Peptides against a protein of PDB entry 6J54. Designs and how they scored, part 207

Target 1, 223 residues: chain A of PDB entry 6J54
Amino acid sequence: NENLFASFIAPTMMGLPIVTLIIMFPSLLFPTPKRLINNRTISIQQWLIQLTSKQMMAIHNQKGQTWSLMLMSLIMFIGSTNILGLLPHSFTPTTQLSMNLGMAIPLWSATVFTGFRYKTKTSLAHFLPQGTPALLIPMLVIIETISLFIQPVALAVRLTANITAGHLLIHLIGGATLALLNINTMTAFITFTILILLTILEFAVALIQAYVFTLLVSLYLHD
Target 2, 42 residues: chain B of PDB entry 6J54
Amino acid sequence: QFQFTGIKKYFNSYTLTGRMNCVLATYGGIALLVLYFKLRSK

## One batch from the design tools (peptide; made by RFdiffusion4, then SolubleMPNN)

Design b2_p24_8_s2 (from b2_p24_8, 15 letters changed)
Fold by OpenDDE base, seed 2:
Structure b2_p24_8_s2 (fold): chain B 223 residues (1-223), chain C 42 residues (1-42), chain A 24 residues (1-24)
Amino acid sequence: as target 1 above (223 residues)
Amino acid sequence: as target 2 above (42 residues)
Amino acid sequence: SEEELAAIEALFKTLLELLGKLLS
């Protein structure tokens, strides 16, 4: 069991954490364009960023679109780290709950405070859904308040749990495949096929979770 | 669409202002209860 | 929040469709 979670331990070299370098590494894969017509890879990246930006900011007004740079940088960071984490023996910083909480809590608080600042009436009204029976108003307001405070936790845990669970499954099935290679080749082939399918699924999950994380932050901003 | 009079005008779950007032009233009530128990404990 | 929930549901449906296309 200890070997199972070894890949989730923050890597260190000579007592110094190398996780900082791992976190900053994805930024090197996205160089800033310097030409009108860039390389094919950079052009595709910019095109994808533009498409996702249009989709994410379509629901926001001009004030909300001010957050476009922040949200796009967030989705690019989470997405790139998640995808790179699917490499055979790589470490994913987003599997660390502390990191996701560090991202979720400030962003959530910023969106909530922004809502209270510019849309005070609407933000306060969100604690009470419309059409609520009069007798249930106090209890429902309390529940909605609790729900609000659970949002940053759910945001962080969702990302962490999905990525961690995926990595765990890949390691388990991968380990089982290697163990079965010397026992039963046919069964090992079946498990290997499942591993490939799971890996493809995890690529999709990695991107989806990055998008959902950013989208929920933007939705909280929109209120 | 809904026309309310009296207390329902200010405290309703259908209008934005009504919902806001209900939330404020609920928080105010909770704050008063907490204050009451805190003063009672002393 | 109801509109937000509807948007989330629509997003998940779209993502599932994309996932289906990727897996097919």
Scores: peptide ipSAE 0.041, ipTM 0.675, DockQ to the pose 0.025
Fold by OpenDDE base, seed 5:
Structure b2_p24_8_s2 (fold): chain B 223 residues (1-223), chain C 42 residues (1-42), chain A 24 residues (1-24)
Amino acid sequence: as target 1 above (223 residues)
Amino acid sequence: as target 2 above (42 residues)
Amino acid sequence: SEEELAAIEALFKTLLELLGKLLS
């Protein structure tokens, strides 16, 4: 069933990868406002950005709010790419683990490094939860250290797995629907209905995963 | 607030400084163990 | 941060209480 995963292969045209163009395309959907009163679409976008920004930065102090621009850009990028990836037979760059690692690792390292720079004592103390029995301190410190290094991996894999799973289900059910059209139209209609419901769910998942990804990065920053 | 005296003042799992010191001590201990095994293998 | 850790602890405590009520 290699054809089922064809949508996950990096698209190329004339031997040139067009993945870069696909990645950059969502940015075109979010133009910068130039007027006090913008178009309806831009106004809605800015309103959504403001709402999400308020939610994301609510857990941060003044220093943490410096990352607002980066976090908002990240959520907009991931969210837009995920949503666009739900288009029929479209390619979602965020399904590629390499891309997600490319985002997760630098951001994670930046957050950890920032923590050590400005909150060295607190950052080091995070390796040991409060109230740990004395005998469990060494083991728990080791576990927390390992947990820290797993964070970027988990961050990337979570996003990749959720989006990939959704895409796979959409393609499978879609393919099944097409196959059933000539066999049983009634069953095909049922599967098609499920496909629609699943697509709606995946839209929500796309946004949620973008939010969770950004939220976790923000959480790691705030510690 | 927890009041600790003696060694527990510097090494505890409740205070920020105590936790930091415990972490550092743990890392130091591991480093020393690794060093010991490396020297032993020679 | 310490505040976040406290919040997480409170959240887990609440969750455990809810689970306890649910399983009772």
Scores: peptide ipSAE 0.020, ipTM 0.638, DockQ to the pose 0.017; fails the geometry check
Fold by OpenDDE base, seed 4:
Structure b2_p24_8_s2 (fold): chain B 223 residues (1-223), chain C 42 residues (1-42), chain A 24 residues (1-24)
Amino acid sequence: as target 1 above (223 residues)
Amino acid sequence: as target 2 above (42 residues)
Amino acid sequence: SEEELAAIEALFKTLLELLGKLLS
């Protein structure tokens, strides 16, 4: 590898971007069920989707539940990409801020516009917290407006930062382990143990961040 | 829950309608200010 | 950014070198 951060560079083959294929690959891991009783893998997947769907859509009414398909597909995509990104020498598309912004901005816009269309009064009222002193109303409305526009950025950056930081740590500790193999084998073993523990943690973080991203989008819709 | 009379009935930070009106008033005020400065510059 | 990553890598390498010297 050129450096410890080579894994964060968008992979290309002969100048052609292979990132598109990498992004589409997780879709192959979730085949459409064709049988009444599917195999164990598909059954588990459908079960997980069903559970997460019920959990996330519980806060939505009938109209909000229409977004279930979109949100479930989103969490499956982000989750699968994050998990696959933890494989050795793999590229995680979700570490790219551009990708996350590309997902966050449209979804955020859709939720905001949907809110204004169907719940105009409530949506407008959200720019002013309840119980605000009269003198602070104009300033606070402006702040809340700015806060609204920061939401998609925060959503994207949160996902990107968490996943990127985790990958960075894994690579750094992994590199340290390799470097210490010829210096002090005992220390290298300790570092390797830390690497394993960190990797396990990152698996959890990968799933959590996918869930949080989708959940926040759902919450914005509910507001 | 809350009983307001007069202007407070329409502009308050407690009722949904009041909050909405405050937001609209704020945006309207900003728009007027922008318009004023735009015309002033001319 | 690329510059920040490079700086972190350089720092990390330096720390490893120092650690190696201390443990040798």
Scores: peptide ipSAE 0.048, ipTM 0.632, DockQ to the pose 0.012
Fold by OpenDDE base, seed 3:
Structure b2_p24_8_s2 (fold): chain B 223 residues (1-223), chain C 42 residues (1-42), chain A 24 residues (1-24)
Amino acid sequence: as target 1 above (223 residues)
Amino acid sequence: as target 2 above (42 residues)
Amino acid sequence: SEEELAAIEALFKTLLELLGKLLS
């Protein structure tokens, strides 16, 4: 079991954590465009950013669209870190719940605060669903309040759990494949095929989780 | 659109203002309850 | 809650469509 979780240990060199460098590394993969017509890599990146930006900001008004830069940077950060984490023997910072909480709580607080600042009446009204019977109002308001405070936790745990579970599953099946190589080659081939399919799925999950995380933050902003 | 009279005008679950007032009233009630239990021990 | 779910579903559908186009 200790070997199973070895990939999730924060890497250090000479007692100094190098997690900061790992977190900053994805930024090198997204250089700023300098030309009207960039290379294929930059063009694809810009296209994806624009497409995602248009989709995500479509639900927001002009005031809400001021968050475009932050949301796009967030999705790029989480997405890039998740994808890089799928590399063999790589450390994924987003598997650390502390990191995800560090991102989720401030962003959630900012969105909630922004909602109360500019849409106070509507934001307060969200604690009570429309058409609620009068007898259920006090209890429902309490439940909705609790639901609000669970949002940042759910946001962080969702991302952490999905990425961590994916990594664990890859390691487990990978280990099983290696173990079966000496026992039954045919069965090992089957498990290896499953591993490949799972790896493809995890690539999709990595991107989806980045999108979902950013989307939910954006949705909370929209109230 | 709904038309309410009396207390229902200010406290209802259909209008935006009514919902807001209900929420505020709920929080106020909880605050008063907490305050009551805090003061009763003294 | 209902609006949130509807928005999430709509965005996921769009995302899936985009992924399908990218993979094609």
Scores: peptide ipSAE 0.028, ipTM 0.660, DockQ to the pose 0.029

Design b2_p24_8_s3 (from b2_p24_8, 14 letters changed)
Fold by OpenDDE base, seed 3:
Structure b2_p24_8_s3 (fold): chain B 223 residues (1-223), chain C 42 residues (1-42), chain A 24 residues (1-24)
Amino acid sequence: as target 1 above (223 residues)
Amino acid sequence: as target 2 above (42 residues)
Amino acid sequence: ALDELLAIEALFKTLNELLSKLLS
């Protein structure tokens, strides 16, 4: 088990954390466009950003669309880090719950405070669903308040759990395939096929989790 | 269009203002309850 | 709880739309 979780240990060089460099590395993969018609890679990136931006900002009014830049940067960051984490023997910073909490809590707080500032009445009313019987009002308000405070935790844990579970599965199946190579080649081939399919799935999960994380932040802002 | 009279006008689960007031009243009640237990222990 | 359910539904709807676009 110690070998299985070795990939989740924060990398250090002579006691100096290199996690900062790893976190900053995805920023180099998204250069700013300087031409009207850029490279295919940049064009695809821009297209994806525009597509996701249109989808996410469709629920927001003009005032809410001011968050577009931050939300798009967030999805790009999480998505890129998740994809890079799927590389063999790579470290994914988003597997660290501390990092995800560090992102989720401030963003959640910002959305909540922004909601209270610009939509005070609506935000306060959100603690009580419409049409609630009078006798259930106090209990429901309490539950809704608790639900609000669970949001940042759920946001962080969801991302961490999905990415971590994916990594763990890939390592387990990969280790099983290597172990079965000397035992049964046919079974090893089957497990290897499963590993390939799982890897493809994890690529999708990496992008989906980035989108879900950003989308939920956006939804909390919209309330 | 909801027509409420009396206390229901200010405390209801249908109107936006009513829901807001209910939430504030709930928080106020909880605060008073906490204050009561705190003062009772003294 | 109600808002969470609505958010989940919206999420699944969006994911299905994205998946359909990717598979098209």
Scores: peptide ipSAE 0.216, ipTM 0.758, DockQ to the pose 0.030
Fold by OpenDDE base, seed 4:
Structure b2_p24_8_s3 (fold): chain B 223 residues (1-223), chain C 42 residues (1-42), chain A 24 residues (1-24)
Amino acid sequence: as target 1 above (223 residues)
Amino acid sequence: as target 2 above (42 residues)
Amino acid sequence: ALDELLAIEALFKTLNELLSKLLS
């Protein structure tokens, strides 16, 4: 089992953690545009950011639009780290629960506090769904309160579990393929084909999970 | 839309104000219960 | 819980629309 989870161990060099450099590396892939008409890569990036920004922030009013910069930076960070994590023998920081909690908790708390600050009545009313029978009000309020505190945990675990599971499957099937190379070449070829298909799927999952994480944070802000 | 009279006007699960008051009442009740048990243990 | 369920439904709807655009 140690071999299965070896890829999820935080890498170190001479006892110094290089995970900080790995986390900061995706920022180099998104340089700031300095020309009127930039390169194709930068133009595509800006176009994609603009597209996702319009789609995600469409549910927010003018005050919610202020969060667009932070949310877009978040999705770019998570998305880029997830995609880079699919490279062979790479370490994905988002597979670490501590990383995702470190992102989820402050963002969640910010959205909750913002809601209570500007939409106090609506935020308090969300603890009680409309149309609840009178006898169930106290219990349901407690449940909704607990549900609120579960949100950051669910947000972090969802991202961590999806990315980790994908990585685990890729490593397992990849390891099986290598083991079967000298046992049965035909079976190894089939396993390798499955690995390729799974890798393509995980690329999609990586982007989807980044989007879901950011979208849920945005929805919490919208209340 | 909804018209309530009496105590239902302030405590209902349909209006925004009513829902808010119910939540506040619930929290207040829990706080009082916690206070009661804290004082009872002494 | 209900808001989360609605969020999931919205996500599935968005994904379905994207898949429909991809396949069409």
Scores: peptide ipSAE 0.227, ipTM 0.758, DockQ to the pose 0.027
Fold by OpenDDE base, seed 5:
Structure b2_p24_8_s3 (fold): chain B 223 residues (1-223), chain C 42 residues (1-42), chain A 24 residues (1-24)
Amino acid sequence: as target 1 above (223 residues)
Amino acid sequence: as target 2 above (42 residues)
Amino acid sequence: ALDELLAIEALFKTLNELLSKLLS
């Protein structure tokens, strides 16, 4: 059981952090197209990026469209890292709360500050929902203020928890299958089937979490 | 499209300006309260 | 925050309905 959680420890080799290489590796999977007509893989990637970009930027005005590049890069990074981490005994950087906080807090701060910069009145007004009774205004403003500061934490924890839970389940089921190989092959086969189904589910979760994370950041920007 | 007069014109939960003023007033009130307790302790 | 609270309430309501159907 201890070895199962060892996969969540930052991998190092000879005292050198391999985590940096693991984080940078997904970037190699998305080469920059240089031709009008590219390879099938690149074309598909660009097509997917374009579709996701259109969906996410549909809620933003022209000023919000400037964040398209950043948001798309974020979703690609998180999505790719999450998918690569679905392999058993693989390390997923997004399972580390520190990493997710490192992404969430700056992005959240940027969105909040951008809101205050360009939409000061609207941003301040968001601390009070429309139509609130007069007597509840002070309390609700306080609650909304606290809620604002919880947003970066929620972003980080949501992503971390979902990916970590999925990764943990894959390892547990995978370990169970290996343990049952020499005990009962039939049961091991059933467990292996469950593992396959779970991996497919986690594949979807990986993409969804990346999308949700980016979407929420985008929504905070849009206010 | 709400028509408010008097204090409700500036402090309401329906208009954008009114909501902003309510938020500012709330923060100001909290700040004054904190200041009061701080000065009281001295 | 208010919308989230309402969403949570709706979620619990749905969950209770599902549980009631399952246990009935």
Scores: peptide ipSAE 0.205, ipTM 0.746, DockQ to the pose 0.015
Fold by OpenDDE base, seed 2:
Structure b2_p24_8_s3 (fold): chain B 223 residues (1-223), chain C 42 residues (1-42), chain A 24 residues (1-24)
Amino acid sequence: as target 1 above (223 residues)
Amino acid sequence: as target 2 above (42 residues)
Amino acid sequence: ALDELLAIEALFKTLNELLSKLLS
């Protein structure tokens, strides 16, 4: 069991954490364009960023569009780290709940406080859904209040759990495949095929979770 | 359209202002309840 | 809770649209 979670331990060398370098590494994969017409890879990246930006900011007003830069940087960071984390024997910082909470809590707080600052009446009204029977108002307000405070936790745990579960499953099946190579080659081939399919699935999950995380943050901002 | 009179004008679950007032009233009630129990325990 | 449910629904719709575009 200890070996199963060894890949999730923050890597350190000589007592110095190399997690900082791992977190900063994805930034090197997204250089800023200096030309009107850039390389094909950079052009595709810019195109994807533009598409996702249009989709996420479509629901926001002009005031909400101010958050576009931060939200796009967030999705790029989470997405890139998740994808790079799928490399064999790689460390994914987003598997750390502390990191995800560190991102979720301040962003959630910022969205909630922004809502209270500029849309006080609407934000307060969100604690009571429209059309609620009068007798259920107090209980429903309490439930909605609790739901609000669960949002940052759910946001962080969702991302962490999905990525962690995927990594764990890849390691388990990968380990089983290696173990079966010395026992039954045919069975090992089957498990290897499953591993490939699972890896493809995890690529999709990695991108989806990054998008969901950023989208939910933006939706909380929109209220 | 809903026409409310009296207390329902200020406390309703259909209008934005009504919902806001209901939320504030609920929080106020809870705060008073907590204050009551705190003062009761001395 | 209702907003979250609607958000999930919107997410699934978006994903479905993206998948349809990728498969087309």
Scores: peptide ipSAE 0.244, ipTM 0.765, DockQ to the pose 0.029

Design b2_p24_8_s4 (from b2_p24_8, 15 letters changed)
Fold by OpenDDE base, seed 2:
Structure b2_p24_8_s4 (fold): chain B 223 residues (1-223), chain C 42 residues (1-42), chain A 24 residues (1-24)
Amino acid sequence: as target 1 above (223 residues)
Amino acid sequence: as target 2 above (42 residues)
Amino acid sequence: MDLLIKAIEALFKTLNELLLKLLS
C-alpha cells in the first residue's frame, strides 16, 4: 500500500523539497516570442493560446476580459503540469490538494469580491433563484450560501480527485499487468491493452480538468 | 408581465431588486435570531 | 518485466522529447 502512494509523496533531494522546481518547470516550456516570425512550434503554441482565449473570453464582458491573461496562464499551467505528471517517475503537483486549494481559494475569492464590488445587486440576487416560492426563500438562500462556499472546495477536490484517481488506476493496472506476465501472457496482454486505453484517457482527462478548472473560475467571474 | 402590488413589489423572486431584498431580509432575519438567542443567553 | 519497464520508459522518454520538441 505504501508503494501505491509513493508517487504522491513530495520529492526531496538531500532532505530539501524540490517541489518548487517541479512547479516552475512547465513555465520553461512556454518561452515568450522574441521574433516577428516565430518558429513553427511557437507559432502553433500561440495559435492554440489564441484559440482557447477566443473561446473562453467569448462569454465575458469587456471588464471580464481583463482577466484573460490570468485565466490563460492558469489553463496553461494546470494543463502542462497535468500532462507532465503523466510521465513515468514524475511528480504531479496537481495531485496535491494543498496546491489546488491554493489556486482555487484565491481565484474564487477574487471572483466573489469582484462580483460584490461591481455588481452588488446581481451578486446578492444570485442567492435566490428565479421563480422560487415564497415559503422556500429562506431555506434556499441558506442552501445557496452554503453552495457558494463549497465552490472553491469542489473546484480543488475535482481536480485533485480526477488526477489522483487516474494515477492510481495506472499504477494498479500496471502492477496487475506485470504480475500477470508471469502467470499468463494472454491475460497480461488484455490488461496491457486496458492500460494503454487508460493512459490515453488520462491524457484527455489531464486537458479536460485544466479546461474545466479555468472555465468554472471564469463562470464564477461572469456571475 | 408580472404586476406586483404592495409588499410583493419589493419582495418577489422574479425581479432582480425583489430577489435582492428577499436575500437581505433573510440574512437580516437570521442575524436578528442569532442576536436574540445571544441576548437571551445572557 | 525489466524489458517491459524499459520499453515503457523509452516510450515515455520519446513522448517527452516529442512534447518538448513540439512545445519549444
Scores: peptide ipSAE 0.005, ipTM 0.588, DockQ to the pose 0.020
Fold by OpenDDE base, seed 1:
Structure b2_p24_8_s4 (fold): chain B 223 residues (1-223), chain C 42 residues (1-42), chain A 24 residues (1-24)
Amino acid sequence: as target 1 above (223 residues)
Amino acid sequence: as target 2 above (42 residues)
Amino acid sequence: MDLLIKAIEALFKTLNELLLKLLS
């Protein structure tokens, strides 16, 4: 069990945590364009950023579009860190619940505060769904209030659990494949195929979780 | 869409204002209950 | 936790500046 979770331990160099450097590293993957016609990599990045920005900001009004830079930064950060985390012997910061809570709570609180500031009536009314029977109003308001406070926790746990589970599965199936090579080659081939498919899935999950995380924050802002 | 009269005009689960008032009333009631038990313990 | 928060804030600032240039 210790070997399985060794990759999730925060790395230190000379007794100093280097998590900050790892967190900052993805920013180097997105250089600032300097040419009118950039290379293929930068062009694809810009296209993806514009595409995702257009989709995410389509649901926001003029005031909500002010958050576009922050939301796009968030998705780029989480997506890049998750993909980089799939590299062999790499540390994925998003597997740390503390980091995800550190992102979720401030963003959630900011969106909630923004909602109460500019849309007080709508925000307060959100605690009571339409068509609620009169007798259930007090109880449902309490439940919706609790649900509101669970949102940042659920947001962080979802990201952490999905990424962590994926990494664990890759390690477990990878280890099983190696062990089965000496026992049964046919079974090892099957497990290896599953490992490849799982790895492809994890790449997709890495991007999807980044999108879902940012999208949910965006939806909370919209509401 | 719906025409409400009396107290239902201000406290309903269909209109935006009605929903808001219901939420505020709920929180107010909870606050009063907490205050009651706090004063009772003294 | 505090270091992570500071790191995230620094990252957001850097990425925001980058996005401003990319989306301009």
Scores: peptide ipSAE 0.012, ipTM 0.622, DockQ to the pose 0.213
Fold by OpenDDE base, seed 4:
Structure b2_p24_8_s4 (fold): chain B 223 residues (1-223), chain C 42 residues (1-42), chain A 24 residues (1-24)
Amino acid sequence: as target 1 above (223 residues)
Amino acid sequence: as target 2 above (42 residues)
Amino acid sequence: MDLLIKAIEALFKTLNELLLKLLS
C-alpha cells in the first residue's frame, strides 16, 4: 500500500521540491507560433485551441469572452499535466488536492465576484429558483447558499478523484501484471491487456476532466 | 408574464426582482436572528 | 521484469523526446 501512494508523494531533488518545475513543464509543450506557416504539430495545436475556444465561448456574451485567454490556458494546463502524468514513474500535480483547490477557489471567487459586480440582481436571484413555494423560500435560499460554497470544493475534488483513481487503478493492475508474470504468463497476459485498455481510457479521462473543469468554471461565469 | 398585487408584487419566486427581494429578506432575517441570539446571550 | 520496466521507460523517454522535437 505504501508503494501505491508513493507515486503521489511530491518529488524532491537534493532536498528541494521540484514540483514547481513539473508544473511549469507543460508550458514547453505549447510553443508560440513564429512563422506564417508552422509545422504540423503547432498547426494542430492551434486548431484544437481554436475549436475549444469557439465551443466554450459560444455560451458567453462579449464581456464573458474576455475570459477566453484564461479558460484556454487553464484547459491546456490541466490537460497537458494530466496527459504527462500518465507517463511511467511521473508525478501528476493534479492528483494533489491542494493544487486543484488552488486553481478552483480563485477562479470560482472571481466568477462569483464578477457576477455580483456586473449582474447583482441576477446573481442574488440565483439563490432562489423560480417557482419555489413560499414556505420553502428561506430554507432553499440557505441550501443554495451552501451549494455555492460547495462549488469550488466539488470542482477540485472531481478532478482530483478522477485522476487519482485512474492512476491508482493503473498501478494496481500494473503491479498485479508484474507479479503474475512469475506465476502464470497466460493470466499475466490477460491482466496486461486490461492494463492497456485502462490506459487508453485514462487518456480520455484526462482530457475530459480538463474540459469539464474548465467548462464548469465557464458556466459559473455565464450565470 | 405574471401579474402580482400587494406583497406578492415585491416578494415572489417568479420575477427577478421578487426573487432578489426574497433572498435579501431571508438574509436580513437570518442576520436579525443572529443578532437577537447574540444579544440574548449577553 | 526489471528489464521490461527499463525498456518501457526507455520507450516513453524516447517518445517524449520525439514529441518535444516535433513540438519545437
Scores: peptide ipSAE 0.012, ipTM 0.596, DockQ to the pose 0.021
Fold by OpenDDE base, seed 5:
Structure b2_p24_8_s4 (fold): chain B 223 residues (1-223), chain C 42 residues (1-42), chain A 24 residues (1-24)
Amino acid sequence: as target 1 above (223 residues)
Amino acid sequence: as target 2 above (42 residues)
Amino acid sequence: MDLLIKAIEALFKTLNELLLKLLS
């Protein structure tokens, strides 16, 4: 059972943590275009970035569109790290709650402070939904305030839980499949099929979670 | 669209300004309560 | 975009170092 959580331990090389190198590795996969007509791979990459950027920035004003570079870098970072983490015996930094909180809290704080700075009245009014009965106003304001502080935690926990749970399930079902191969080939085939389907699902989840994380940050900025 | 008179003009759940004032009043009330209990304990 | 990616990576590096210092 100790092997189940071994992949979540921060790797060390010569007594030094190599997490920094792992985090820097995705940047090497996205080179800057040097030509007007780039290679097919780079062209597809740029096309995808442009599509996602267009969709995400469509709901933002001109001031909100200033955050486009940061949001796109965020989705590319999380997406690439999640995909790379699905490789066997790979360390996924996004499984660490500390890193996800380190991303969520500053981004959340930036959006909240931006809201209070430029739209103070609207931001304060957001704590009270329109048309609330007078008796529920104090309680509802408190609830909305608490809800605001839960947002960064929800962002971090959602990403961490989904990626971690997926990795654990793959390891568990994979181990079960190997154990069942020696007992009954028919049952092992069923579990192997489930493992394949789960792996495909995890690839989708890895991309979706990157998108959802960035989208929610974007929505908080829009509000 | 909604025209309120009296105190409802400043404290309502329909206008932007009214909602803001309600929020500020709530925070102010909580702050006063906390201050009261803090001073009472000492 | 590359500069921002590098900035994010630098931020995570800093956070990692801070975390290591806090845990030590």
Scores: peptide ipSAE 0.012, ipTM 0.618, DockQ to the pose 0.042

